# Designs tried in a protein design run: peptides against a protein of PDB entry 5OK6. Part 193

Target 1, 215 residues: chain A of PDB entry 5OK6
Amino acid sequence: ELPGLDSQWRQIENGESGRERPLRAGESWFLVEKHWYKQWEAYVQGGDQDSSTFPGCINNATLFQDEINWRLKEGLVEGEDYVLLPAAAWHYLVSWYGLEHGQPPIERKVIELPNIQKVEVYPVELLLVRHNDLGKSHTVQFSHTDSIGLVLRTARERFLVEPQEDTRLWAKNSEGSLDRLYDTHITVLDAALETGQLIIMETRKKDGTWPSAQL

## One batch from the design tools (peptide; made by RFdiffusion4, then SolubleMPNN)

Design b2_p30_1_s2 (from b2_p30_1, 14 letters changed)
Fold by OpenDDE base, seed 5:
Structure b2_p30_1_s2 (fold): chain B 215 residues (1-215), chain A 30 residues (1-30)
Amino acid sequence: as target 1 above (215 residues)
Amino acid sequence: MSQLQKEYLPFYAANPELLAKRLAEEAAAA
């Protein structure tokens, strides 16, 4: 059942649990297309439940680049293209108005960076490959706050590397050369890794030598 | 593609001449 218009406004826009609530690291927030949200605002502020300003179901179609992988368009701007809602507020709107059939929610996490908390709308998508089989890649999303150690562990898991096998990472840089990721404790952000970047997992040989050491 | 090409391709992609040299050395040693 749809709550009263004033109740909807108070539930979604309040500063404690709604759109304006403080960001907390690790929490889920959701993107809502700006035009839909503005239509909803006009509807609930109008005070007439039978108004022609009824927003209908949530439709984020304009935010997606494709309907196969449901990737966001590049360069979307908060407040212009979309608004961010905390999980509770998002779920209320979905329960009241519904979500377009077959369209997934756009869920993102709050991350903690030096001096700022933000919703990470664009995590880093890395192309993971093995040094001896560049034709088989795994695309994996990482937070900018994830460690290189996590990238390495993830690569090992995806390629089914045995625990006794020793591995290390290289990143292909913008110049086309390979930079070794020596420090596994730094973050994806600290390593300046970017979406679409090739990350090569090198496996140590049985003789104890590294393939790259013969260069 | 040789095993050597397969192993070293990511490292020599920026310098094909080095790969060619290494492949020649491998062929000579065989």
Scores: peptide ipSAE 0.031, ipTM 0.511, DockQ to the pose 0.079
Fold by OpenDDE base, seed 1:
Structure b2_p30_1_s2 (fold): chain B 215 residues (1-215), chain A 30 residues (1-30)
Amino acid sequence: as target 1 above (215 residues)
Amino acid sequence: MSQLQKEYLPFYAANPELLAKRLAEEAAAA
């Protein structure tokens, strides 16, 4: 049964776990399609439970580019296309109104940036390859806050590189050239890595030379 | 520029000292 309209409003907007609660790193937040959320606001603010403004089930269809992989459309804007809710608020709305059949929740994590927390709506998907086989890629998702060291370790793991083998990373830049990722302590954000970007793992030769030194 | 970088730019613009610090750190790390 639906709670009273005033109770719904207080729970979602003004509760301890409401929309306006502080962001905390590592917490889960959820996207709600903006039109649905505005319809809900109008409904609960109207004071009439029998109103024709009833929002129905949550439907995030317009936020997805496909119904196969359930990837978000590019370029979505908070406050225009979607609203962010903390996990508790999301679960309340889903329990009250339901979620459109077959649609997954759009869960995202709060990340810590210098002097600010943000919900990372678009994590970075990198294409990891080996220098000697550019045709075999592993697509891996990273946070912008992940270190280049983590990207390197992940690449080593995916390609089953032996512990004794030395490796380093290169990024293909927008100009089509390769930039070496020298500092493994900087973040994906600091390195300005983007979704779809090719990251090349170079493995040192047994003779102690690097393949790239011969180009 | 990543979407996150675009979203963070206004914050840097409002905090020039922080931007300068980050740029210096990036330059030192390069």
Scores: peptide ipSAE 0.028, ipTM 0.434, DockQ to the pose 0.028; fails the geometry check
Fold by OpenDDE base, seed 2:
Parts: C-alpha cells; structure tokens; sequence
Structure b2_p30_1_s2 (fold): chain B 215 residues (1-215), chain A 30 residues (1-30)
C-alpha cells in the first residue's frame, strides 16, 4: 500500500536510509532515472495523492544501452541522468510504485578508494584470453579495487587451469603492445586497466620455460 | 597457422620482426 506523501518524502530524502546518507564500503546502492525521480518529488511535494503528477512505475529504460545484457549507457552522470539511492530507499520505492516489467534493478556497490568512498557505477570489464587461443575470450567484471591477483585467479578458474600450472598476465596497451603485469598486489585501478582491454594469461611450459621468453 | 604462431601471436605487436625471425629459424630447423 502507498504510504502518505509526507512519509514517503521523509523515508527517501531525509530518513536514516535517505538519499543523502553517508556512503559505506560494501553497501548496495541503486540507480533511479532522474526524470522519474523528479516526477516523484513533485508528486509527494504536491500534497495531493490524486494528482496528475503520479510518477507511475519506476522505468530506467533510458539508462540502458541494450535490453539483453542490461548494460548501462556510457557517460551517465549522477544528478543529471540518475540519482543514487540506498538499498532500503530503493526497495521502498519499488514496493510503492513497482518497477517496469522485465527490467532489472541497477545495483552498484560502494567501494573504498584512497581518501574517498564512492558508488562504482562503472566496474571494469576485462577480456580474458589465453596466450595460445586469442579467439576464446571471457568477459569478466572487476572492481577498480580488485587486485591483479584476483584477475589472475579468475582467469585460471575460467580456463580450468590446474593448480600445478604456473601462469602470469599481460595487458594489451593502447598502442597494441603488451605490458606485463608483474605485481599481483596492485589494484585494477593502479594498473590503469580499462573496460574492453585484452588481458592475456600466459601458461608456463612443462619444460619450465615461458612462451614469451623465446622472443 | 603454425603452433609457434599460435604461441607467439599475442606478442607479435611488441616485436613483429623478431617473430618473423623466430618463425624463419624454426622453419629452417624442421
């Protein structure tokens, strides 16, 4: 049931779970399309539940570039294209107004960066391949805060690498050359890895030599 | 594509001339 307009406003904007609450690392936040949110604000501020300003169900269609993978459009800006809500606030709005049929929620995580917390709207999507078969890629999403070690472990898992096999990573740079990822303790952010970047997993030969060492 | 070409394909852009040399050496040794 739809609560009173003043109650809605307090819960979403000014409550303990409101839009302006402090970010906490690991929490889930949700994107809401800006025009819908502004329509909702107008509705609850108008004080008339029977008003023509009723926002209807939440519809984030304009934020998506496709309805297959539900990927976000590039270059979306907070406060211009969407607003961010804490999980509790999002779930309230969905329960009150509904979400467009078949449309998934746009859930994102708060990450801890040096000296700031932020909602990671655009995690990094890497193309993982093996050095001997570039035609078989796995697209995997990583946080900017994930380590290169996690990328390597993920690649090993996706390609079913045995525990006794030794592997290392190379990143294809913008010039088309390969940069070796020596330090597995640095983050994806520190390594300056970008969405769509090719990451090559090299497997050590049985003779103990690396394929790349023959170049 | 030879097995060697498959193994070195990712590294081709880093040194195309070296790859060509190694391929030629392997072909001569076969």
Amino acid sequence: as target 1 above (215 residues)
Amino acid sequence: MSQLQKEYLPFYAANPELLAKRLAEEAAAA
Scores: peptide ipSAE 0.037, ipTM 0.554, DockQ to the pose 0.111
Fold by OpenDDE base, seed 4:
Structure b2_p30_1_s2 (fold): chain B 215 residues (1-215), chain A 30 residues (1-30)
Amino acid sequence: as target 1 above (215 residues)
Amino acid sequence: MSQLQKEYLPFYAANPELLAKRLAEEAAAA
């Protein structure tokens, strides 16, 4: 059952789990399409539950570039295209109004950056490949705060690399050359890795030589 | 931390098992 309009407003905007709640690293937040949210605001502020301003089901359709992979459109701006809600607030709205049939929630994580917490709306999608088969890629999402070590571990896992096999990463840069990722402790952000970037996992040969030494 | 750990940690941090194996080999060879 829908709560009273004032209760809805207080719960979503000013509650302990409201929109203005401080971000906490690792927490889930959800995107809500701005127009729907504004319609909801108008509805709950209007004071009439039978108002023609009833927002209906949450519809994030305009935020998606496709309805197959449910990828977000590029260049979406907080406060213009969407609002961010804590998980609890999102779940309340979904419980009250529903989510458009077939649409997945747009869940994102709070990440810790130097001196700021931010909801990471656009994680980095990397194309992971092996040095000996550049045509077979695995697309994997990483946080900007993830280490290169995690990228390497993930690549090893995806390609079923045995523990005894020695591997390292290269990133294809914008100039088309390969930059070796020496330090596995730096982050994806520090390495300036970008969505769509090709990351090559090189496996050391049994003779102890690296394939790249022949390049 | 061994010298090997210092040198190879940046490369093998993603593969602790491999590092452990190499460290064991180094220790056995010493």
Scores: peptide ipSAE 0.011, ipTM 0.314, DockQ to the pose 0.027

Design b2_p30_1_s3 (from b2_p30_1, 14 letters changed)
Fold by OpenDDE base, seed 1:
Structure b2_p30_1_s3 (fold): chain B 215 residues (1-215), chain A 30 residues (1-30)
Amino acid sequence: as target 1 above (215 residues)
Amino acid sequence: MSDLQKEYRPFYEANPEVAAALQAEEAAAA
């Protein structure tokens, strides 16, 4: 049963548990399409539960670029295209109004950047390849806060690299050249890695030489 | 060979198996 309109407003917009709640690293937040949210606001502020302003099911269709992988469109802007809700508020809205059939929730994590906490709406999708088989890529998502060391470990796992094999990473830059990712302790953000960027895992030869030493 | 493979040909040539394949392709294109 839908709660009273004033109760809905307080639960979703309340600064302690609602939309204005402080961000905390590691927490889940959810995207809601802006038009739907504004219609909901108008409905609950109108004071008439039988109003024609009833928002219906949450529909995030306009935020997705495809209905196969459910990837977000690029360049979406908070406050213009979507609003962010903490998990509790999202679950309330879904329980009250439902979510459009077949649509997944758009869950994102709060990350801690050097000066700010932010909901990471766009994690970095990297194309992981081996130096000797560039045609077989693995697309993997990383946080901007993930270390290059994690990218390397993930690449090793995906390519089933043996523990005794030594590996290192290269990033293809915008100029088409390869930049060596020397420091594995820096973040994806610090390394300026971007979505769609090719990351090449180089494996050391049995003779102790690197394939790239011949470049 | 893909354009990407051509771009990073030196990495492939550093691997004997791939080097042999590339040489065979070059010989067939000649």
Scores: peptide ipSAE 0.047, ipTM 0.551, DockQ to the pose 0.072; fails the geometry check
Fold by OpenDDE base, seed 5:
Structure b2_p30_1_s3 (fold): chain B 215 residues (1-215), chain A 30 residues (1-30)
Amino acid sequence: as target 1 above (215 residues)
Amino acid sequence: MSDLQKEYRPFYEANPEVAAALQAEEAAAA
């Protein structure tokens, strides 16, 4: 059942639990297509429930690149293409208006950057491979705020590396050369890792030598 | 420096040590 128009506006636009609330690291926020949101604003601000400005169900179709993997289009801009809502506000809108059938919600996490909290709309997708089998990759999503240590642990887990095996990472750069990721405490952002980048996990030999030392 | 690092430069500059490191890298690449 739809609440009163004034109640809807206050529930979604308030500074405590709505769109205007402060970002908190680790919280989930949701994308809403901008035109739908503006139509909703016009409807609730108009004061007439029977108005022709009724927004209908939430439809984020224009934000998706494909309906197979439900990847976002590249280059979407907050305030132009979409609005960000906290989980509570999103769930209210979905409850009131519905979501287009078959569309997944566009959930994103708040991350903490050096001087600001931001909703990370575009996490980094890395191609993880082993040094001895570059043709077999695992695509894994990481936050820009994740450590290289987490990337290494994730690679070890995906490739079922034994705890006693020593491993290290290399990143393939834009020039096609390999840069060693020496510091595992820096972030994905600090290491300048990008979506689609190849990350090579090297495993130390039983003789104590590294495969790359022979290159 | 990646394009993403350039986008987030204002956030790095809030840390004087990181800002100094980034400036040193830019000076070495120039």
Scores: peptide ipSAE 0.019, ipTM 0.378, DockQ to the pose 0.029
Fold by OpenDDE base, seed 2:
Structure b2_p30_1_s3 (fold): chain B 215 residues (1-215), chain A 30 residues (1-30)
Amino acid sequence: as target 1 above (215 residues)
Amino acid sequence: MSDLQKEYRPFYEANPEVAAALQAEEAAAA
């Protein structure tokens, strides 16, 4: 059952618990398509529940590139294309209006950067490959705050590398050369890794030599 | 060899099949 219009407005737009609440690292926030949200605002501000301004179910279709992988379009802008809602506010709207059938929620995490908390709308998608089979990639999503050590562990897991095998990473840079990722303690952000970037896992040979050392 | 192929040379030399495929592509583009 839909609550009263003033109650809806207070639950979603309340500055302490609603859309304008402070961000906290690790919390989930959700994207809502801007036109739907504006229609909802008009409905609840109109004061008439029987109004023709009823927004219907939440539909984020315009935010997606495709309905298979449910990837976001590139270049979406907060306040222009979408609004961000905290999990509580999102769940209220979904319970009141529903979500378009088959469409997943667009959940994103708050990350902590050196001087700011931000909702990470676009995490980094890396193409993980082995040095000996560059044609078989695994696309894996990482936060900008994830360590290179996590990228390496993830690559080892995806390629079923045995615990006793030694491995290291190389990144293909914008010039097409290979930069070795020496420091595994820095973040994906600090390493300036980007979506679609090729990351090569090199495995040490049984003789103790590295494949790349045969240059 | 493209500058890219030179930079990836350690990895291509580690896999002769990949090296052969890249040489074939380079020969087709020439």
Scores: peptide ipSAE 0.030, ipTM 0.506, DockQ to the pose 0.075
Fold by OpenDDE base, seed 4:
Structure b2_p30_1_s3 (fold): chain B 215 residues (1-215), chain A 30 residues (1-30)
Amino acid sequence: as target 1 above (215 residues)
Amino acid sequence: MSDLQKEYRPFYEANPEVAAALQAEEAAAA
């Protein structure tokens, strides 16, 4: 049964888990398509539960670029295309109205940037490859706040690199040159890594030489 | 800096944070 309209409004907007609550690093937030959310607002503010303004199921279809991988469209803007809700608020709305059949929730994490908390709507998708097999990529998502060390560890894991093998990363830049990622303590953001960027894992040879030293 | 690092230095210097990190590593290795 749907809660009273005033109760819905309070829980979603002004509750302890409401839309305006402070962001906390590591928390899950969810995207809701803006038009649907506005219809919901109009419905709950109208005071008539039988109103023709009933929003129906949450439908985020317009936020997706495809219905196969459920990737978000590029360039979506908070407050224009979508609203962000805390997990509890999202789950309330889903329980009350449902989610469009087959659509996954758009869950995102709050990340801590040096001066601000932000919901990371667009994690960085990197194309991980080995220096000796550039044609075989693994697409992996990283937070902008993830370290290059984590990228390296992830690459090692994906390529089943033995613990004794020494590896390092290179990023292919927009000019087509390779930038070595020397500092593994800097973040993906600090390294200016972008979605779709090719990251090359170089493995040290048994003779102690690096393949790149021969280039 | 390796010779390769020197060759690609302009690419590293394009990102001040990466450049700073590289300098810190060099200073620690010296």
Scores: peptide ipSAE 0.025, ipTM 0.347, DockQ to the pose 0.073; fails the geometry check

Design b2_p30_1_s4 (from b2_p30_1, 17 letters changed)
Fold by OpenDDE base, seed 3:
Structure b2_p30_1_s4 (fold): chain B 215 residues (1-215), chain A 30 residues (1-30)
Amino acid sequence: as target 1 above (215 residues)
Amino acid sequence: MSDLQKEYKPFYEANPEVREKLLAEEEAAA
């Protein structure tokens, strides 16, 4: 059942779990298309439930670049293109108004960077490949705060690498050369890995040699 | 606005042709 307009406003905007609440690392936040959100604001502030300002179901269509992978458009700006809501507020709005049929929620995580907490709207999408079958990529999303060790483990899992097989990562850089990811303890951010970047998993040969040592 | 929310077009999302080229070059090198 749709709550009273004042109750909706208080729950979403002015509540302790509302839009303006402090970010907390690891929490889920959700994107809402800005025009829909502004229409909702106008509706609840108008005080008339029968008004022509009813926002309808949440429709984030304009935020997506494709309806296959549901990727966000590049360059979206908070406060201009979308608003961020904490999970509780998002779930209230979805419960009250619904979400456009077939659209997934745009869930993002709060990450902790050295001096700031932020919602990571654009995680890093890496292209994982094996050194001996570069045509078969696995596209995987990582947080900027994820370790290179996690990228390596993920690559091993996706390629069904046996526990006894030794593997290491290379990143193809913007110059087209390969940089070894020696330190698995640094983050994706610290390694300066970017979305769409090719990450090559090299598997050690049974003779104990590395394939790359022959290049 | 943190640099991660700027127009961070990930280089290869911004350049899908580069992504495909890199994949093709790597496939050819294999």
Scores: peptide ipSAE 0.008, ipTM 0.364, DockQ to the pose 0.032
Fold by OpenDDE base, seed 1:
Structure b2_p30_1_s4 (fold): chain B 215 residues (1-215), chain A 30 residues (1-30)
Amino acid sequence: as target 1 above (215 residues)
Amino acid sequence: MSDLQKEYKPFYEANPEVREKLLAEEEAAA
C-alpha cells in the first residue's frame, strides 16, 4: 500500500535513510532516472494521490546503453541524468511504485577516496591480455580503490597462471606506448588507469628472462 | 574485514617460492 504523500516525501528526502544521508564507505546506493524522480517529487508535493502526475513504475531505461548487459551510458551526471538514493530509500520507492519489469537495479558502492566518500558509479573496466596472446582479452571491473596488485592477481587467476610463474603488468597509455606498473601497492586511481585501457600481463620465461627485455 | 583492507602483498611476498627464486636469480646475476 502506498503511504501518504507527505510520508513519502519525508522518508525519501528528509528521513534518516533519505537522499541527504551522509555517504559511508562500503554502503550500497542506487541510481534513479532524474525525470522519474522529478515526476515523483511533483506528485508527492501536489497533495493529490489521484493526480495525473503519478510517476508509475521506476524506469531507468534511459540510463542504460543496452538491455542485454545493462551497462550504463557513458558520461551520466548526478543531478542531471540520475539521483542517488541510499538502499533503504530505494527499496521504499521500489516497494511503492515497482521497478520496470526485467530491468535490474543500478546498485553502486560508496568508496573511500583521499579525504572524500563517493558513490563509484563507473568502476574501471580493464582489458586484461597476455603478452603472447593480445587477441584474447578478459574485461574485468575494478574499483578505483583497488590495488595494482589486485589487478595482477585477478589477471593471474583469469589466465590460470601457475603459482611458480612470475608475472608483471604493463599498461598501454594514450600515446600507444607501454608503461610498466612497477608499484603493486598503489591504487587503480593512483596509476591513472581508465576504462577500456589495455593491461598486458607479461610472464617471465623459464630461463629467467622477461619477454620485453628482448624487444 | 572488507577486501579493501587486505594488505596487498606483492606476488613475490605472497609466494615465498617465487621470492626465493627471484633472490637466487638476483644473486646469480650479481
Scores: peptide ipSAE 0.023, ipTM 0.524, DockQ to the pose 0.029
Fold by OpenDDE base, seed 4:
Structure b2_p30_1_s4 (fold): chain B 215 residues (1-215), chain A 30 residues (1-30)
Amino acid sequence: as target 1 above (215 residues)
Amino acid sequence: MSDLQKEYKPFYEANPEVREKLLAEEEAAA
């Protein structure tokens, strides 16, 4: 059952538990398409439940680049294209208005950056390959807060590298050269890794030499 | 660059000591 309009407004916009609440690392937040949200605001502020301003079901269709993989369009901006809601507020809106049939929720996590908490709307998709077989890739998503060490471990796991094999990473930069990822303790963000970037895992030879030392 | 990368300088750029350490490690590995 739909709550009263004032109750809806207070639950969604309440600064303690609503849209304006402080971000906390690890929490889930959800994207809502901006036009729908503005229509909802107009509806609940209008004071008439029978108003023609009724927003209908939540529809985020314009935020997706495709309806197959449900990937977000690139370059979406908070406050312009979408609004971020904490999980509680999102679930209230979905319970009251519904979500467009077949459309998944757009759930994102709050991450801890050095001086700020942020909802990570765009995680980093890296293209992992082996130095000796560039034609076989694994696309894997990482947080900007994930370490290069995690990227390396993930690459080792995906390529079924034996524990005794020594491996290291190279990133293909924008100039097309390869930068070695020496420090495995820095984050994906610190290494300035981007979505679609090629990450090459090099495996040490049995003779103790690196393949790249012959380049 | 992602919006995050535009907003946040890489840790090595924000922390000169880390940059110097990374450069020293790179030079030592070369």
Scores: peptide ipSAE 0.007, ipTM 0.356, DockQ to the pose 0.096
Fold by OpenDDE base, seed 2:
Structure b2_p30_1_s4 (fold): chain B 215 residues (1-215), chain A 30 residues (1-30)
Amino acid sequence: as target 1 above (215 residues)
Amino acid sequence: MSDLQKEYKPFYEANPEVREKLLAEEEAAA
C-alpha cells in the first residue's frame, strides 16, 4: 500500500536514507530516470493522492542502450538524465510504484577515490585475452579502484590457469603497442586502463622462459 | 608469413614494434 504523500517525500528526499545522504564506500546506490523522478516529486508535492500526476511504474528505458545486456548509454549526466538514490530509498519506490516489467535495477557502488567518494556509474570494461589466442576474449567489469592484481587473478580464473602456472599482464595502448603491467598493486585508474582496452595475459613456458622474451 | 611470424602472431598483430623487428629478422635471414 502507498504511504501518505508527505511520508513518501520525507523518506526519499529528507530522510536518513534520502538522496542527500552522505556517500559511504561499498554501499549500493540506484539510478532513477530523471523524468520519472520529477513526475513523482510533482505527485507527492501536489497533496492529492488521486491526482492525474501519478508517476506509474519506474521506467529507466531511456537510460539503456540495449535491452539484452542492459548496458547504460554513454555520457549520461547526474541531475540531467538520472537521479541517484541509496538502496533503502530505491527499494521503497520500487515497493510503492513497481519497476517496469523485465527491466533490471541499475545498481552501482560507491567507491573511494583520493579525497572523494563517488558512485561509480561507469566501471571499466576490459577485454581479457590470452597471448596465444587473441580471438577469444572475456569482457569483464572492474572498478577504477580495483588493483591490477585483481585483474590478473580474474584473468587466471576465466582462462582456468592452474595455480602453479606463472602469468603476467600486458595492455594494448592507444598507439597499438603493448605496455607491460609490472606493478600489480596499483589500481586500474593508476594504470590508466580504459573501457574497451585489450588486456593480454601471458603465461610462462614450462622451460621457465616467457613467450615475449624471444621478441 | 614466416614461421617466426606465425609463432609470434599474437604479438605481431598486437604490437607494431614487434612487427618491424620480425620483418627485419626475416630480411636478415633471407
Scores: peptide ipSAE 0.030, ipTM 0.434, DockQ to the pose 0.089; fails the geometry check

